# Ledger of designs, part 6: peptides against a protein of PDB entry 7QUU

Target 1, 43 residues: chain A of PDB entry 7QUU
Amino acid sequence: DAVEPSVEKEYKKIISFRDTVFEGKHQQFLVPNNVRLKFLRDR

## One batch from the design tools (peptide; aimed at target 1 I14)

Design b1_p12_3_s3 (made by RFdiffusion4, then SolubleMPNN; from b1_p12_3, 8 letters changed)
Fold by OpenDDE base, seed 4:
Structure b1_p12_3_s3 (fold): chain B 43 residues (1-43), chain A 12 residues (1-12)
Amino acid sequence: as target 1 above (43 residues)
Amino acid sequence: TEDEKLYLELLR
């Protein structure tokens, strides 16, 4: 199923925020692909 | 913090 482009844009903003805030402060965790897909589905 | 809450939200 195609994810709505608006939902994908919002996810990218959240990831960008995460990476900016936690860069050099915390271990960077890769968000597993299943978690990404859950976020996109449940939005 | 709100930043930590958001980070945990991405991992759930």
Scores: peptide ipSAE 0.040, ipTM 0.528, DockQ to the pose 0.268
OpenDDE base, seeds 1, 2, 3, 5: peptide ipSAE 0.038, 0.039, 0.037, 0.040; ipTM 0.486, 0.510, 0.529, 0.518

Design b1_p12_3_s4 (made by RFdiffusion4, then SolubleMPNN; from b1_p12_3, 6 letters changed)
Fold by OpenDDE base, seed 5:
Structure b1_p12_3_s4 (fold): chain B 43 residues (1-43), chain A 12 residues (1-12)
Amino acid sequence: as target 1 above (43 residues)
Amino acid sequence: SEEEKLYQELLR
């Protein structure tokens, strides 16, 4: 379950983007590591 | 929007 620091940095950007863009209108959630890693890899 | 698409991509 180890996530490299570079990948974690990009994850934090995605979450920050979500929270900022949607102004808390959406429920906060933790993205599972497998989903997060796939998204970052395939982007 | 593209932002909404990104949000849905994370939730699918």
Scores: peptide ipSAE 0.042, ipTM 0.540, DockQ to the pose 0.167
OpenDDE base, seeds 1, 2, 3, 4: peptide ipSAE 0.042, 0.040, 0.039, 0.033; ipTM 0.522, 0.521, 0.555, 0.484

Design b1_p12_4 (made by RFdiffusion4)
Pose (drawn by RFdiffusion4):
Structure b1_p12_4 (pose): chain A 43 residues (1-43), chain P 12 residues (1-12)
Amino acid sequence: as target 1 above (43 residues)
Amino acid sequence: EEEELFEKLMEE
């Protein structure tokens, strides 16, 4: 499963979701310091 | 769905 057909479809939904959390204005999720680093350093 | 995505990204 190293690169499936799913990849771009996963990316568009994941990226947009993640990018909103990268701004930290996510309606469902307010993100503080530790979460900021977790997102950025891992991915 | 958003909760599942958030949990997945936090776990990995």

Design b1_p12_4_s1 (made by RFdiffusion4, then SolubleMPNN; from b1_p12_4, 6 letters changed)
Fold by OpenDDE base, seed 5:
Structure b1_p12_4_s1 (fold): chain B 43 residues (1-43), chain A 12 residues (1-12)
Amino acid sequence: as target 1 above (43 residues)
Amino acid sequence: EDKEIYEKLLRE
């Protein structure tokens, strides 16, 4: 499946957030479905 | 679409 360029851009933002926020924290936080990360909400 | 991306993010 070709990932839409808009979706790839959102994915890269989420990876960068994961790496920055969880860097050194091996805590798999189950992000609740209602916690759409604020940076994914600015559409 | 968003769910499959989220599932990939949780596996890496």
Scores: peptide ipSAE 0.042, ipTM 0.540, DockQ to the pose 0.055
OpenDDE base, seeds 1, 2, 3, 4: peptide ipSAE 0.043, 0.040, 0.039, 0.041; ipTM 0.537, 0.525, 0.522, 0.534; seeds 1, 3 fail the geometry check

Design b1_p12_4_s2 (made by RFdiffusion4, then SolubleMPNN; from b1_p12_4, 5 letters changed)
Fold by OpenDDE base, seed 2:
Structure b1_p12_4_s2 (fold): chain B 43 residues (1-43), chain A 12 residues (1-12)
Amino acid sequence: as target 1 above (43 residues)
Amino acid sequence: EDKKLFEKLLRE
């Protein structure tokens, strides 16, 4: 089954957030509301 | 399938 383009876009946001945390740009692992996975709430 | 993509992206 092809991964839905919406789901892939949400995974790319998680990776971008991870990389920003490792760069020291975030002092806390607080996931911003724009990076919140919508598909994890719909399950 | 989605879990495998997620685990792959976390390792990249």
Scores: peptide ipSAE 0.073, ipTM 0.630, DockQ to the pose 0.050
OpenDDE base, seeds 1, 3, 4, 5: peptide ipSAE 0.056, 0.039, 0.046, 0.045; ipTM 0.597, 0.559, 0.582, 0.580; seed 1 fails the geometry check

Design b1_p12_4_s3 (made by RFdiffusion4, then SolubleMPNN; from b1_p12_4, 4 letters changed)
Fold by OpenDDE base, seed 3:
Structure b1_p12_4_s3 (fold): chain B 43 residues (1-43), chain A 12 residues (1-12)
Amino acid sequence: as target 1 above (43 residues)
Amino acid sequence: EDKELFEKLLKE
């Protein structure tokens, strides 16, 4: 199944945001796995 | 589908 190019771009943004939030001094933002999965489940 | 895509994009 070919993922819609629009959906793939949105997931890449979520991943980039995650990586930025977990990099360096921001490791204290434990984005609860529940919040990360909410952005993926409510669409 | 969305979860499997997410897990693939997490391994890149």
Scores: peptide ipSAE 0.039, ipTM 0.563, DockQ to the pose 0.054
OpenDDE base, seeds 1, 2, 4, 5: peptide ipSAE 0.030, 0.028, 0.030, 0.029; ipTM 0.531, 0.516, 0.512, 0.516

Design b1_p12_4_s4 (made by RFdiffusion4, then SolubleMPNN; from b1_p12_4, 6 letters changed)
Fold by OpenDDE base, seed 5:
Structure b1_p12_4_s4 (fold): chain B 43 residues (1-43), chain A 12 residues (1-12)
Amino acid sequence: as target 1 above (43 residues)
Amino acid sequence: EDKKIFEKLLKE
C-alpha cells in the first residue's frame, strides 16, 4: 500500500516536531500553525 | 490505516 504523498508529508512534520521537542534537536521545523494534520483529527 | 503508516514512518 503506497502512502499518499500528502499523508507522508504530514507524518514527517510530526516526526520532525517530536525530534525537535524530545531529542533536543533545535531545528525549528516550522510546522505551519495551520497544518492541523488531518489524521490527528480523525480518530 | 493512518496509525500503521505513522508507526512505519516512526521507525525510519
Scores: peptide ipSAE 0.039, ipTM 0.563, DockQ to the pose 0.055
OpenDDE base, seeds 1, 2, 3, 4: peptide ipSAE 0.028, 0.035, 0.033, 0.038; ipTM 0.500, 0.561, 0.550, 0.570

Design b1_p12_5 (made by RFdiffusion4)
Pose (drawn by RFdiffusion4):
Structure b1_p12_5 (pose): chain A 43 residues (1-43), chain P 12 residues (1-12)
Amino acid sequence: as target 1 above (43 residues)
Amino acid sequence: ELEELEEILEKL
């Protein structure tokens, strides 16, 4: 499963979700310091 | 909420 057909579909939905959390204005999730580093350093 | 975020991170 190294690169499926799923990839771009996954990216669009995950990227937009993640990018909103990268701003930390996510309606469902307010993200502090530790979470900020976890998102950025891992991915 | 953190657990949900971890689950979303696994999907990345």

Design b1_p12_5_s1 (made by RFdiffusion4, then SolubleMPNN; from b1_p12_5, 6 letters changed)
Fold by OpenDDE base, seed 1:
Structure b1_p12_5_s1 (fold): chain B 43 residues (1-43), chain A 12 residues (1-12)
Amino acid sequence: as target 1 above (43 residues)
Amino acid sequence: KLKKLDEFLEKV
């Protein structure tokens, strides 16, 4: 399945937000995919 | 919708 370009842009923003939040904490924690999906569901 | 995000986050 190709991801629609509009949806890919939203996913890139989510990744950039993740990276900014983790870089700001000096902690690269491997967030399990299930936790990422939960965070997106709770918004 | 969330499955496509998971597949995207596994590739990036």
Scores: peptide ipSAE 0.054, ipTM 0.560, DockQ to the pose 0.068
OpenDDE base, seeds 2, 3, 4, 5: peptide ipSAE 0.049, 0.034, 0.033, 0.044; ipTM 0.552, 0.529, 0.531, 0.554

Design b1_p12_5_s2 (made by RFdiffusion4, then SolubleMPNN; from b1_p12_5, 5 letters changed)
Fold by OpenDDE base, seed 1:
Structure b1_p12_5_s2 (fold): chain B 43 residues (1-43), chain A 12 residues (1-12)
Amino acid sequence: as target 1 above (43 residues)
Amino acid sequence: KLKKLEEFLEKV
């Protein structure tokens, strides 16, 4: 399945936000994919 | 919609 370029741009912003939030906590949490998907459903 | 995000998050 190809990801549409607009949707890929939104996913890259979500990754950048994740990385910024974890860098600010000094802990690289290995967030399981199910927890990442939950955080995106609660928006 | 969530499956495509999961597949993207597995590649990045």
Scores: peptide ipSAE 0.055, ipTM 0.566, DockQ to the pose 0.067
OpenDDE base, seeds 2, 3, 4, 5: peptide ipSAE 0.034, 0.050, 0.032, 0.044; ipTM 0.547, 0.563, 0.533, 0.565

Design b1_p12_5_s3 (made by RFdiffusion4, then SolubleMPNN; from b1_p12_5, 5 letters changed)
Fold by OpenDDE base, seed 3:
Formats: C-alpha cells, structure tokens, sequence
Structure b1_p12_5_s3 (fold): chain B 43 residues (1-43), chain A 12 residues (1-12)
C-alpha cells in the first residue's frame, strides 16, 4: 500500500519528534510553526 | 489508521 504524500509528511514529522525525544538531546527543536503535526485524530 | 503508522515506523 502506497502511503499518501500528505500522510508520509506527517509520519516523517512524528519520526523526527521520536528521534528528538529518544536521543535525550534537549535541543529545543524549533519546530517551525508550519511543521506542527496535524495529529492524526483518525483511529 | 494507527496500524499504517506502526508499519511505517518499522520501515524507517
């Protein structure tokens, strides 16, 4: 199943967030306001 | 639709 390009962009942001949290790098990721996850509210 | 995210996270 091909992931839709819009959904893939949101998944890449989730990965970047995971990696930032998991690496213990308290670098304030200046997540540009435009890169905020549209939380997948769809179960 | 969380299953597709879990499958994606296993590939990356």
Amino acid sequence: as target 1 above (43 residues)
Amino acid sequence: KLEKLEEFLKKV
Scores: peptide ipSAE 0.047, ipTM 0.589, DockQ to the pose 0.051
OpenDDE base, seeds 1, 2, 4, 5: peptide ipSAE 0.046, 0.040, 0.039, 0.043; ipTM 0.589, 0.579, 0.573, 0.580

Design b1_p12_5_s4 (made by RFdiffusion4, then SolubleMPNN; from b1_p12_5, 6 letters changed)
Fold by OpenDDE base, seed 1:
Structure b1_p12_5_s4 (fold): chain B 43 residues (1-43), chain A 12 residues (1-12)
Amino acid sequence: as target 1 above (43 residues)
Amino acid sequence: KLKKLEEFLKKV
């Protein structure tokens, strides 16, 4: 099962967020609207 | 689609 390149970019953002949360970096980052994960609506 | 996310999160 190949992951589409668009979906892989979203998964890398989820990991970066996970790692930031686990590192205790509770920085109030204003997530810019262009960096918001489009929740993969399971169609 | 959620199964592919779960498998990816287990590998990284």
Scores: peptide ipSAE 0.060, ipTM 0.603, DockQ to the pose 0.050
OpenDDE base, seeds 2, 3, 4, 5: peptide ipSAE 0.049, 0.060, 0.052, 0.055; ipTM 0.594, 0.607, 0.598, 0.603

Design b1_p12_6_s1 (made by RFdiffusion4, then SolubleMPNN; its pose is not in this set)
Fold by OpenDDE base, seed 1:
Structure b1_p12_6_s1 (fold): chain B 43 residues (1-43), chain A 12 residues (1-12)
Amino acid sequence: as target 1 above (43 residues)
Amino acid sequence: DKLYEQIEEAEK
């Protein structure tokens, strides 16, 4: 099954946000999968 | 849910 375009869009936003916020810290913030999936489900 | 599984697989 294809990922719904709405869900894919929100996923890309999470990744972009993570990268933007943590680029300056030389650290990658790994959002746990369960937290990310919950965020997508609640939208 | 298949959607959540697809997202999880895309992160590997």
Scores: peptide ipSAE 0.028, ipTM 0.439, DockQ to the pose 0.049
OpenDDE base, seeds 2, 3, 4, 5: peptide ipSAE 0.026, 0.027, 0.025, 0.026; ipTM 0.479, 0.424, 0.476, 0.477

Design b1_p12_6_s2 (made by RFdiffusion4, then SolubleMPNN; its pose is not in this set)
Fold by OpenDDE base, seed 2:
Structure b1_p12_6_s2 (fold): chain B 43 residues (1-43), chain A 12 residues (1-12)
Amino acid sequence: as target 1 above (43 residues)
Amino acid sequence: DKLYEEIEKALK
């Protein structure tokens, strides 16, 4: 899907944060479906 | 939401 530049910028920030916090690029973690991406919705 | 879809893909 074509992602708008503003959306892509926010995506990159989230991925950069994740990679820093988990000390590894593309680190996988399990998040319950009911909580998944709630922090984005509450912005 | 396209952002949610892309984040979900990146977290899989």
Scores: peptide ipSAE 0.026, ipTM 0.463, DockQ to the pose 0.064
OpenDDE base, seeds 1, 3, 4, 5: peptide ipSAE 0.022, 0.026, 0.022, 0.025; ipTM 0.430, 0.449, 0.427, 0.473

Design b1_p12_6_s3 (made by RFdiffusion4, then SolubleMPNN; its pose is not in this set)
Fold by OpenDDE base, seed 3:
Structure b1_p12_6_s3 (fold): chain B 43 residues (1-43), chain A 12 residues (1-12)
Amino acid sequence: as target 1 above (43 residues)
Amino acid sequence: DKLYKEIEEALK
């Protein structure tokens, strides 16, 4: 499926945000992958 | 969806 470039950009922001939030001290928090992807799967 | 697969791999 061809995803619009604008939509792809927003998904990449979500990934970058996740990576930033779960660095260092925050790495101790286990967020289930199914929860992380829920928004993306429903789109 | 290709993008979904890329995101799934990035979140593993």
Scores: peptide ipSAE 0.032, ipTM 0.556, DockQ to the pose 0.055
OpenDDE base, seeds 1, 2, 4, 5: peptide ipSAE 0.026, 0.030, 0.028, 0.028; ipTM 0.511, 0.543, 0.536, 0.524; seed 5 fails the geometry check

Design b1_p12_6_s4 (made by RFdiffusion4, then SolubleMPNN; its pose is not in this set)
Fold by OpenDDE base, seed 1:
Structure b1_p12_6_s4 (fold): chain B 43 residues (1-43), chain A 12 residues (1-12)
Amino acid sequence: as target 1 above (43 residues)
Amino acid sequence: DELYQKILEAEK
């Protein structure tokens, strides 16, 4: 199914966030684990 | 949610 461009843009942001937050590549944002899970789960 | 799983399983 073709993903709407708006949804694709958000999806790319969430992937970037996932990689940044969960791979430990950038400790620059102390995002609490509960906020991380909520951000991903609410999508 | 389905989108949540797609995000977790998405290739890098």
Scores: peptide ipSAE 0.034, ipTM 0.500, DockQ to the pose 0.058
OpenDDE base, seeds 2, 3, 4, 5: peptide ipSAE 0.035, 0.031, 0.032, 0.031; ipTM 0.485, 0.485, 0.470, 0.471; seeds 2, 4, 5 fail the geometry check

Design b1_p12_7 (made by RFdiffusion4)
Pose (drawn by RFdiffusion4):
Structure b1_p12_7 (pose): chain A 43 residues (1-43), chain P 12 residues (1-12)
Amino acid sequence: as target 1 above (43 residues)
Amino acid sequence: EWEEELFEELME
């Protein structure tokens, strides 16, 4: 499963979701310091 | 629900 057909579909949905959380204005999720670093350092 | 599951996965 290293690179499936799923990849771009996954990316569009996940990237947009993650990018909103990268601004931290996500309607469902308000992200503080530790979460900021977790998202950026891991991925 | 899907966004909550995705958030949990990102937090792992």

Design b1_p12_7_s1 (made by RFdiffusion4, then SolubleMPNN; from b1_p12_7, 7 letters changed)
Fold by OpenDDE base, seed 1:
Structure b1_p12_7_s1 (fold): chain B 43 residues (1-43), chain A 12 residues (1-12)
Amino acid sequence: as target 1 above (43 residues)
Amino acid sequence: EEERKIFLELLR
């Protein structure tokens, strides 16, 4: 199943955020509003 | 609840 381009873009943001947190660039797991999966809100 | 599971799996 082709992941919708919008969904893929949100996944890439989450992965980038995860990697940034694991690199110690964030002291707290504060999920930025731009990393929240908007397409999951209807599930 | 599913949103949180999917989000945690993406962070694993």
Scores: peptide ipSAE 0.043, ipTM 0.551, DockQ to the pose 0.052
OpenDDE base, seeds 2, 3, 4, 5: peptide ipSAE 0.036, 0.039, 0.037, 0.039; ipTM 0.540, 0.545, 0.546, 0.554

Design b1_p12_7_s2 (made by RFdiffusion4, then SolubleMPNN; from b1_p12_7, 6 letters changed)
Fold by OpenDDE base, seed 5:
Structure b1_p12_7_s2 (fold): chain B 43 residues (1-43), chain A 12 residues (1-12)
Amino acid sequence: as target 1 above (43 residues)
Amino acid sequence: EEEEKIFLELLK
């Protein structure tokens, strides 16, 4: 199943944010609530 | 998979 390029780009942002949180880099990334809600719906 | 669950909980 080819993931749409838009969904893959959003997923890569979520992964980059995850990795930043786990690295203890307290960069205040505001994950937009719409990106979060889409990621939770598509799984 | 566990790390992703933790991430989703931290977003709540």
Scores: peptide ipSAE 0.040, ipTM 0.532, DockQ to the pose 0.057
OpenDDE base, seeds 1, 2, 3, 4: peptide ipSAE 0.029, 0.033, 0.033, 0.033; ipTM 0.504, 0.523, 0.498, 0.521

Design b1_p12_7_s3 (made by RFdiffusion4, then SolubleMPNN; from b1_p12_7, 6 letters changed)
Fold by OpenDDE base, seed 1:
Structure b1_p12_7_s3 (fold): chain B 43 residues (1-43), chain A 12 residues (1-12)
Amino acid sequence: as target 1 above (43 residues)
Amino acid sequence: EEEKKLFLELLR
């Protein structure tokens, strides 16, 4: 089961965003589960 | 299996 290149690209963006939040570089300390799932549903 | 690992890492 190869992960679709589009899905892997969005995963890398979500991880980069998460890491930015944990580093205190973003005002939103919590990414709500509905936002995480939106990126998976809109594609 | 890789899609499940990706999904679990998104939830972590």
Scores: peptide ipSAE 0.050, ipTM 0.552, DockQ to the pose 0.053
OpenDDE base, seeds 2, 3, 4, 5: peptide ipSAE 0.039, 0.033, 0.041, 0.033; ipTM 0.542, 0.514, 0.543, 0.514

Design b1_p12_7_s4 (made by RFdiffusion4, then SolubleMPNN; from b1_p12_7, 8 letters changed)
Fold by OpenDDE base, seed 4:
Structure b1_p12_7_s4 (fold): chain B 43 residues (1-43), chain A 12 residues (1-12)
Amino acid sequence: as target 1 above (43 residues)
Amino acid sequence: EEEKKIYQELLS
């Protein structure tokens, strides 16, 4: 399925978030709610 | 992909 351009832009932000917060780890992680909410507000 | 599931969770 094709990813919408707006969704792709948001995925790039999430990848950047992951790399910054979790040191580029590709493993599953539990994001603390306060950190997640801060990211979503600035999205 | 498992990675996409995590991304969707963070976007919701």
Scores: peptide ipSAE 0.052, ipTM 0.571, DockQ to the pose 0.132
OpenDDE base, seeds 1, 2, 3, 5: peptide ipSAE 0.042, 0.050, 0.042, 0.042; ipTM 0.532, 0.562, 0.527, 0.530

Design b1_p12_8_s4 (made by RFdiffusion4, then SolubleMPNN; its pose is not in this set)
Fold by OpenDDE base, seed 5:
Structure b1_p12_8_s4 (fold): chain B 43 residues (1-43), chain A 12 residues (1-12)
Amino acid sequence: as target 1 above (43 residues)
Amino acid sequence: SKLEELKEELRK
């Protein structure tokens, strides 16, 4: 059940971004250049 | 697992 905090944080950011777009809030935020999500281990 | 829960939330 346990998930590394960094992995959980990345997922929550993706969900938050999706929800912001889907809800039509049009809230933009800057993403640092050359940022890539870490590999998400299945657990 | 918590990860599977997050994946499911993302799928919805």
Scores: peptide ipSAE 0.216, ipTM 0.783, DockQ to the pose 0.050
OpenDDE base, seeds 1, 2, 3, 4: peptide ipSAE 0.211, 0.212, 0.203, 0.210; ipTM 0.784, 0.782, 0.776, 0.783

## One batch from the design tools (peptide; aimed at target 1 E10 F39 D42)

Design b2_p13_1 (made by RFdiffusion4)
Pose (drawn by RFdiffusion4):
Structure b2_p13_1 (pose): chain A 43 residues (1-43), chain P 13 residues (1-13)
Amino acid sequence: as target 1 above (43 residues)
Amino acid sequence: LDELIDELEEEVL
């Protein structure tokens, strides 16, 4: 499963979700310091 | 936090 057909579909849904949290204005999720670093460093 | 992020990505998909 190293690169499936799923990849771009996954990316569009996930990148947009993650980019909103990268702003930290996500309606469902307000992100503080530790969460900021977790997202950025891991991915 | 990894587990929570993975679960949220699975819900999004």

Design b2_p13_1_s1 (made by RFdiffusion4, then SolubleMPNN; from b2_p13_1, 7 letters changed)
Fold by OpenDDE base, seed 5:
Structure b2_p13_1_s1 (fold): chain B 43 residues (1-43), chain A 13 residues (1-13)
Amino acid sequence: as target 1 above (43 residues)
Amino acid sequence: LKELLEKLDKEIL
């Protein structure tokens, strides 16, 4: 099943944020406060 | 923050 391009883009941002925090690379990716993970509602 | 990401990893990934 092809993941919608919107969901894939959100997923890539979450992975990048996770990896940054776990690697201790304090690049403040300002996750805009408006990036509510929309895909969490459909599970 | 780490614990929140571990919960997100377990629930999402």
Scores: peptide ipSAE 0.044, ipTM 0.538, DockQ to the pose 0.049
OpenDDE base, seeds 1, 2, 3, 4: peptide ipSAE 0.043, 0.043, 0.040, 0.039; ipTM 0.533, 0.530, 0.528, 0.524

Design b2_p13_1_s2 (made by RFdiffusion4, then SolubleMPNN; from b2_p13_1, 7 letters changed)
Fold by OpenDDE base, seed 2:
Order: C-alpha cells, then structure tokens, then sequence
Structure b2_p13_1_s2 (fold): chain B 43 residues (1-43), chain A 13 residues (1-13)
C-alpha cells in the first residue's frame, strides 16, 4: 500500500503527540509496542 | 491502515 506523503505526515504528528502526552503524564513508562498501537486502534 | 501505523510507529520510536 503506497500511503500518500500528506497522510504519512499526519500520522507522524499523531504518534509524536501520543508520545508527548504519555511522557508528560507517565515518567517514561516503557509502553510495550502492542499497547502503544492499541491506543491508536481504540479511537 | 493497521500495518501502516505499525510501520510509522517503528520509524518514529
């Protein structure tokens, strides 16, 4: 699947926002990759 | 969609 460069930039912003919100609320909880992906799937 | 988010998450981490 070729994702458009516009869509790729929007998802990178969502991931960066997620990481900033998690780092600010939780002292570096090593959120397992499976749990990180669950947050984006349940919304 | 899921595989794309998984691949972009691995690049940004």
Amino acid sequence: as target 1 above (43 residues)
Amino acid sequence: LREFIEKEDEKVL
Scores: peptide ipSAE 0.061, ipTM 0.569, DockQ to the pose 0.072
OpenDDE base, seeds 1, 3, 4, 5: peptide ipSAE 0.058, 0.056, 0.059, 0.059; ipTM 0.570, 0.568, 0.574, 0.571

Design b2_p13_1_s3 (made by RFdiffusion4, then SolubleMPNN; from b2_p13_1, 6 letters changed)
Fold by OpenDDE base, seed 2:
Structure b2_p13_1_s3 (fold): chain B 43 residues (1-43), chain A 13 residues (1-13)
Amino acid sequence: as target 1 above (43 residues)
Amino acid sequence: LRELEEKLDKEVL
């Protein structure tokens, strides 16, 4: 079945958004050790 | 996420 070129473009955007959200969850935000130490001092 | 991927792959392939 030939997927309409408009529909394929929408799915590629959904996949790219999924990958960005997944990478954002699996990127341990490398909170630099200096920023972690500031958060512990203000508490 | 996997179930969404499997649905999109079936519609784009």
Scores: peptide ipSAE 0.031, ipTM 0.537, DockQ to the pose 0.040
OpenDDE base, seeds 1, 3, 4, 5: peptide ipSAE 0.033, 0.020, 0.021, 0.022; ipTM 0.493, 0.436, 0.453, 0.460; seed 1 fails the geometry check

Design b2_p13_1_s4 (made by RFdiffusion4, then SolubleMPNN; from b2_p13_1, 9 letters changed)
Fold by OpenDDE base, seed 3:
Structure b2_p13_1_s4 (fold): chain B 43 residues (1-43), chain A 13 residues (1-13)
Amino acid sequence: as target 1 above (43 residues)
Amino acid sequence: LLKKEEEEDKKVL
């Protein structure tokens, strides 16, 4: 089943945000937990 | 302590 190109673009944004949050846990600039939790609640 | 939290986070996302 070909995933609609609209839905695929949304999944790519979710994955990119996930990867940025995980990378931010290993950086000197920790990604605040409230930013992660806001993203998960607004969907 | 961080390694367990990251493993749980990978299951939720």
Scores: peptide ipSAE 0.037, ipTM 0.358, DockQ to the pose 0.042
OpenDDE base, seeds 1, 2, 4, 5: peptide ipSAE 0.031, 0.023, 0.031, 0.029; ipTM 0.373, 0.400, 0.371, 0.377

Design b2_p13_2 (made by RFdiffusion4)
Pose (drawn by RFdiffusion4):
Structure b2_p13_2 (pose): chain A 43 residues (1-43), chain P 13 residues (1-13)
Amino acid sequence: as target 1 above (43 residues)
Amino acid sequence: SEKEWLEKVLEEL
């Protein structure tokens, strides 16, 4: 499953979700310091 | 997968 047909569909849905959280204004999720580093460093 | 990784990160919240 190294690069599926799913990849771009997964990207568009996850990228937009993650990018809102990268701003930390996510309606469902307010993200502090540790979470900021977790997202950025891992991915 | 990227989806599974994201789900795991959201569970850590």

Design b2_p13_2_s1 (made by RFdiffusion4, then SolubleMPNN; from b2_p13_2, 9 letters changed)
Fold by OpenDDE base, seed 1:
Parts: C-alpha cells; structure tokens; sequence
Structure b2_p13_2_s1 (fold): chain B 43 residues (1-43), chain A 13 residues (1-13)
C-alpha cells in the first residue's frame, strides 16, 4: 500500500526526532514501523 | 508538538 505523502512526511519527522534525541542518549526505543504508522493514522 | 505526542504514545506501549 502506498503511504500518503502527508503521512510519509510526518513519519520522516518522527524518525529524525528519534535519531537526534534518543540515539545521542543510548535510549533507542525499538518502535516497529507499523506502530509508528498506526500512531500517525490514529492521530 | 507531533514529537511530544509520539513520545507519550511510545511510553504507553
């Protein structure tokens, strides 16, 4: 299924935020991609 | 923000 361009843009922001804030703190929340996409759809 | 909402969501999993 093609992810809508709006949802893909928000997903990229969430990933960038995670990588910037959590990778620097050794707090890698291994959140699956399907859970991230659920969050964006249910918002 | 979207980022703050996501951080709340992932703490509830």
Amino acid sequence: as target 1 above (43 residues)
Amino acid sequence: SLEEEFLKFIKEI
Scores: peptide ipSAE 0.123, ipTM 0.691, DockQ to the pose 0.177
OpenDDE base, seeds 2, 3, 4, 5: peptide ipSAE 0.090, 0.112, 0.113, 0.090; ipTM 0.665, 0.681, 0.678, 0.660

Design b2_p13_2_s2 (made by RFdiffusion4, then SolubleMPNN; from b2_p13_2, 8 letters changed)
Fold by OpenDDE base, seed 5:
Structure b2_p13_2_s2 (fold): chain B 43 residues (1-43), chain A 13 residues (1-13)
Amino acid sequence: as target 1 above (43 residues)
Amino acid sequence: SLEEEFEKFVKEI
C-alpha cells in the first residue's frame, strides 16, 4: 500500500528533528522528551 | 533552520 503523501511528509519531519535536534546538539538531559514531542506537534 | 526554530521554542517555555 502506498503511504499517503501527508503521512510521508510527517515522517520526514520527525526523522529530521531526531537527527538534528533530538539526538544531536540538544542532549536529552538539557531538554526533556515531552518538550521535544510538544515542539513536533505544535510546529 | 529546524534547529533555530527549536532553540526559539525552548526559550519561550
Scores: peptide ipSAE 0.117, ipTM 0.674, DockQ to the pose 0.135
OpenDDE base, seeds 1, 2, 3, 4: peptide ipSAE 0.111, 0.111, 0.108, 0.110; ipTM 0.665, 0.673, 0.670, 0.672

Design b2_p13_2_s3 (made by RFdiffusion4, then SolubleMPNN; from b2_p13_2, 9 letters changed)
Fold by OpenDDE base, seed 4:
Structure b2_p13_2_s3 (fold): chain B 43 residues (1-43), chain A 13 residues (1-13)
Amino acid sequence: as target 1 above (43 residues)
Amino acid sequence: SLEEETLKFIESI
């Protein structure tokens, strides 16, 4: 099943965020609003 | 999963 290109883009952002946080490279990683999943932005 | 814990972290910010 082809993952919808929108969902794949949001998943790649989560993975990039995970890798950035776990590499310890940012003592404070402010998740940009553009990296949050659309359904998490309004909470 | 690691993905679920990552999502919980994102929701906490």
Scores: peptide ipSAE 0.056, ipTM 0.560, DockQ to the pose 0.065
OpenDDE base, seeds 1, 2, 3, 5: peptide ipSAE 0.056, 0.045, 0.049, 0.052; ipTM 0.548, 0.520, 0.539, 0.546

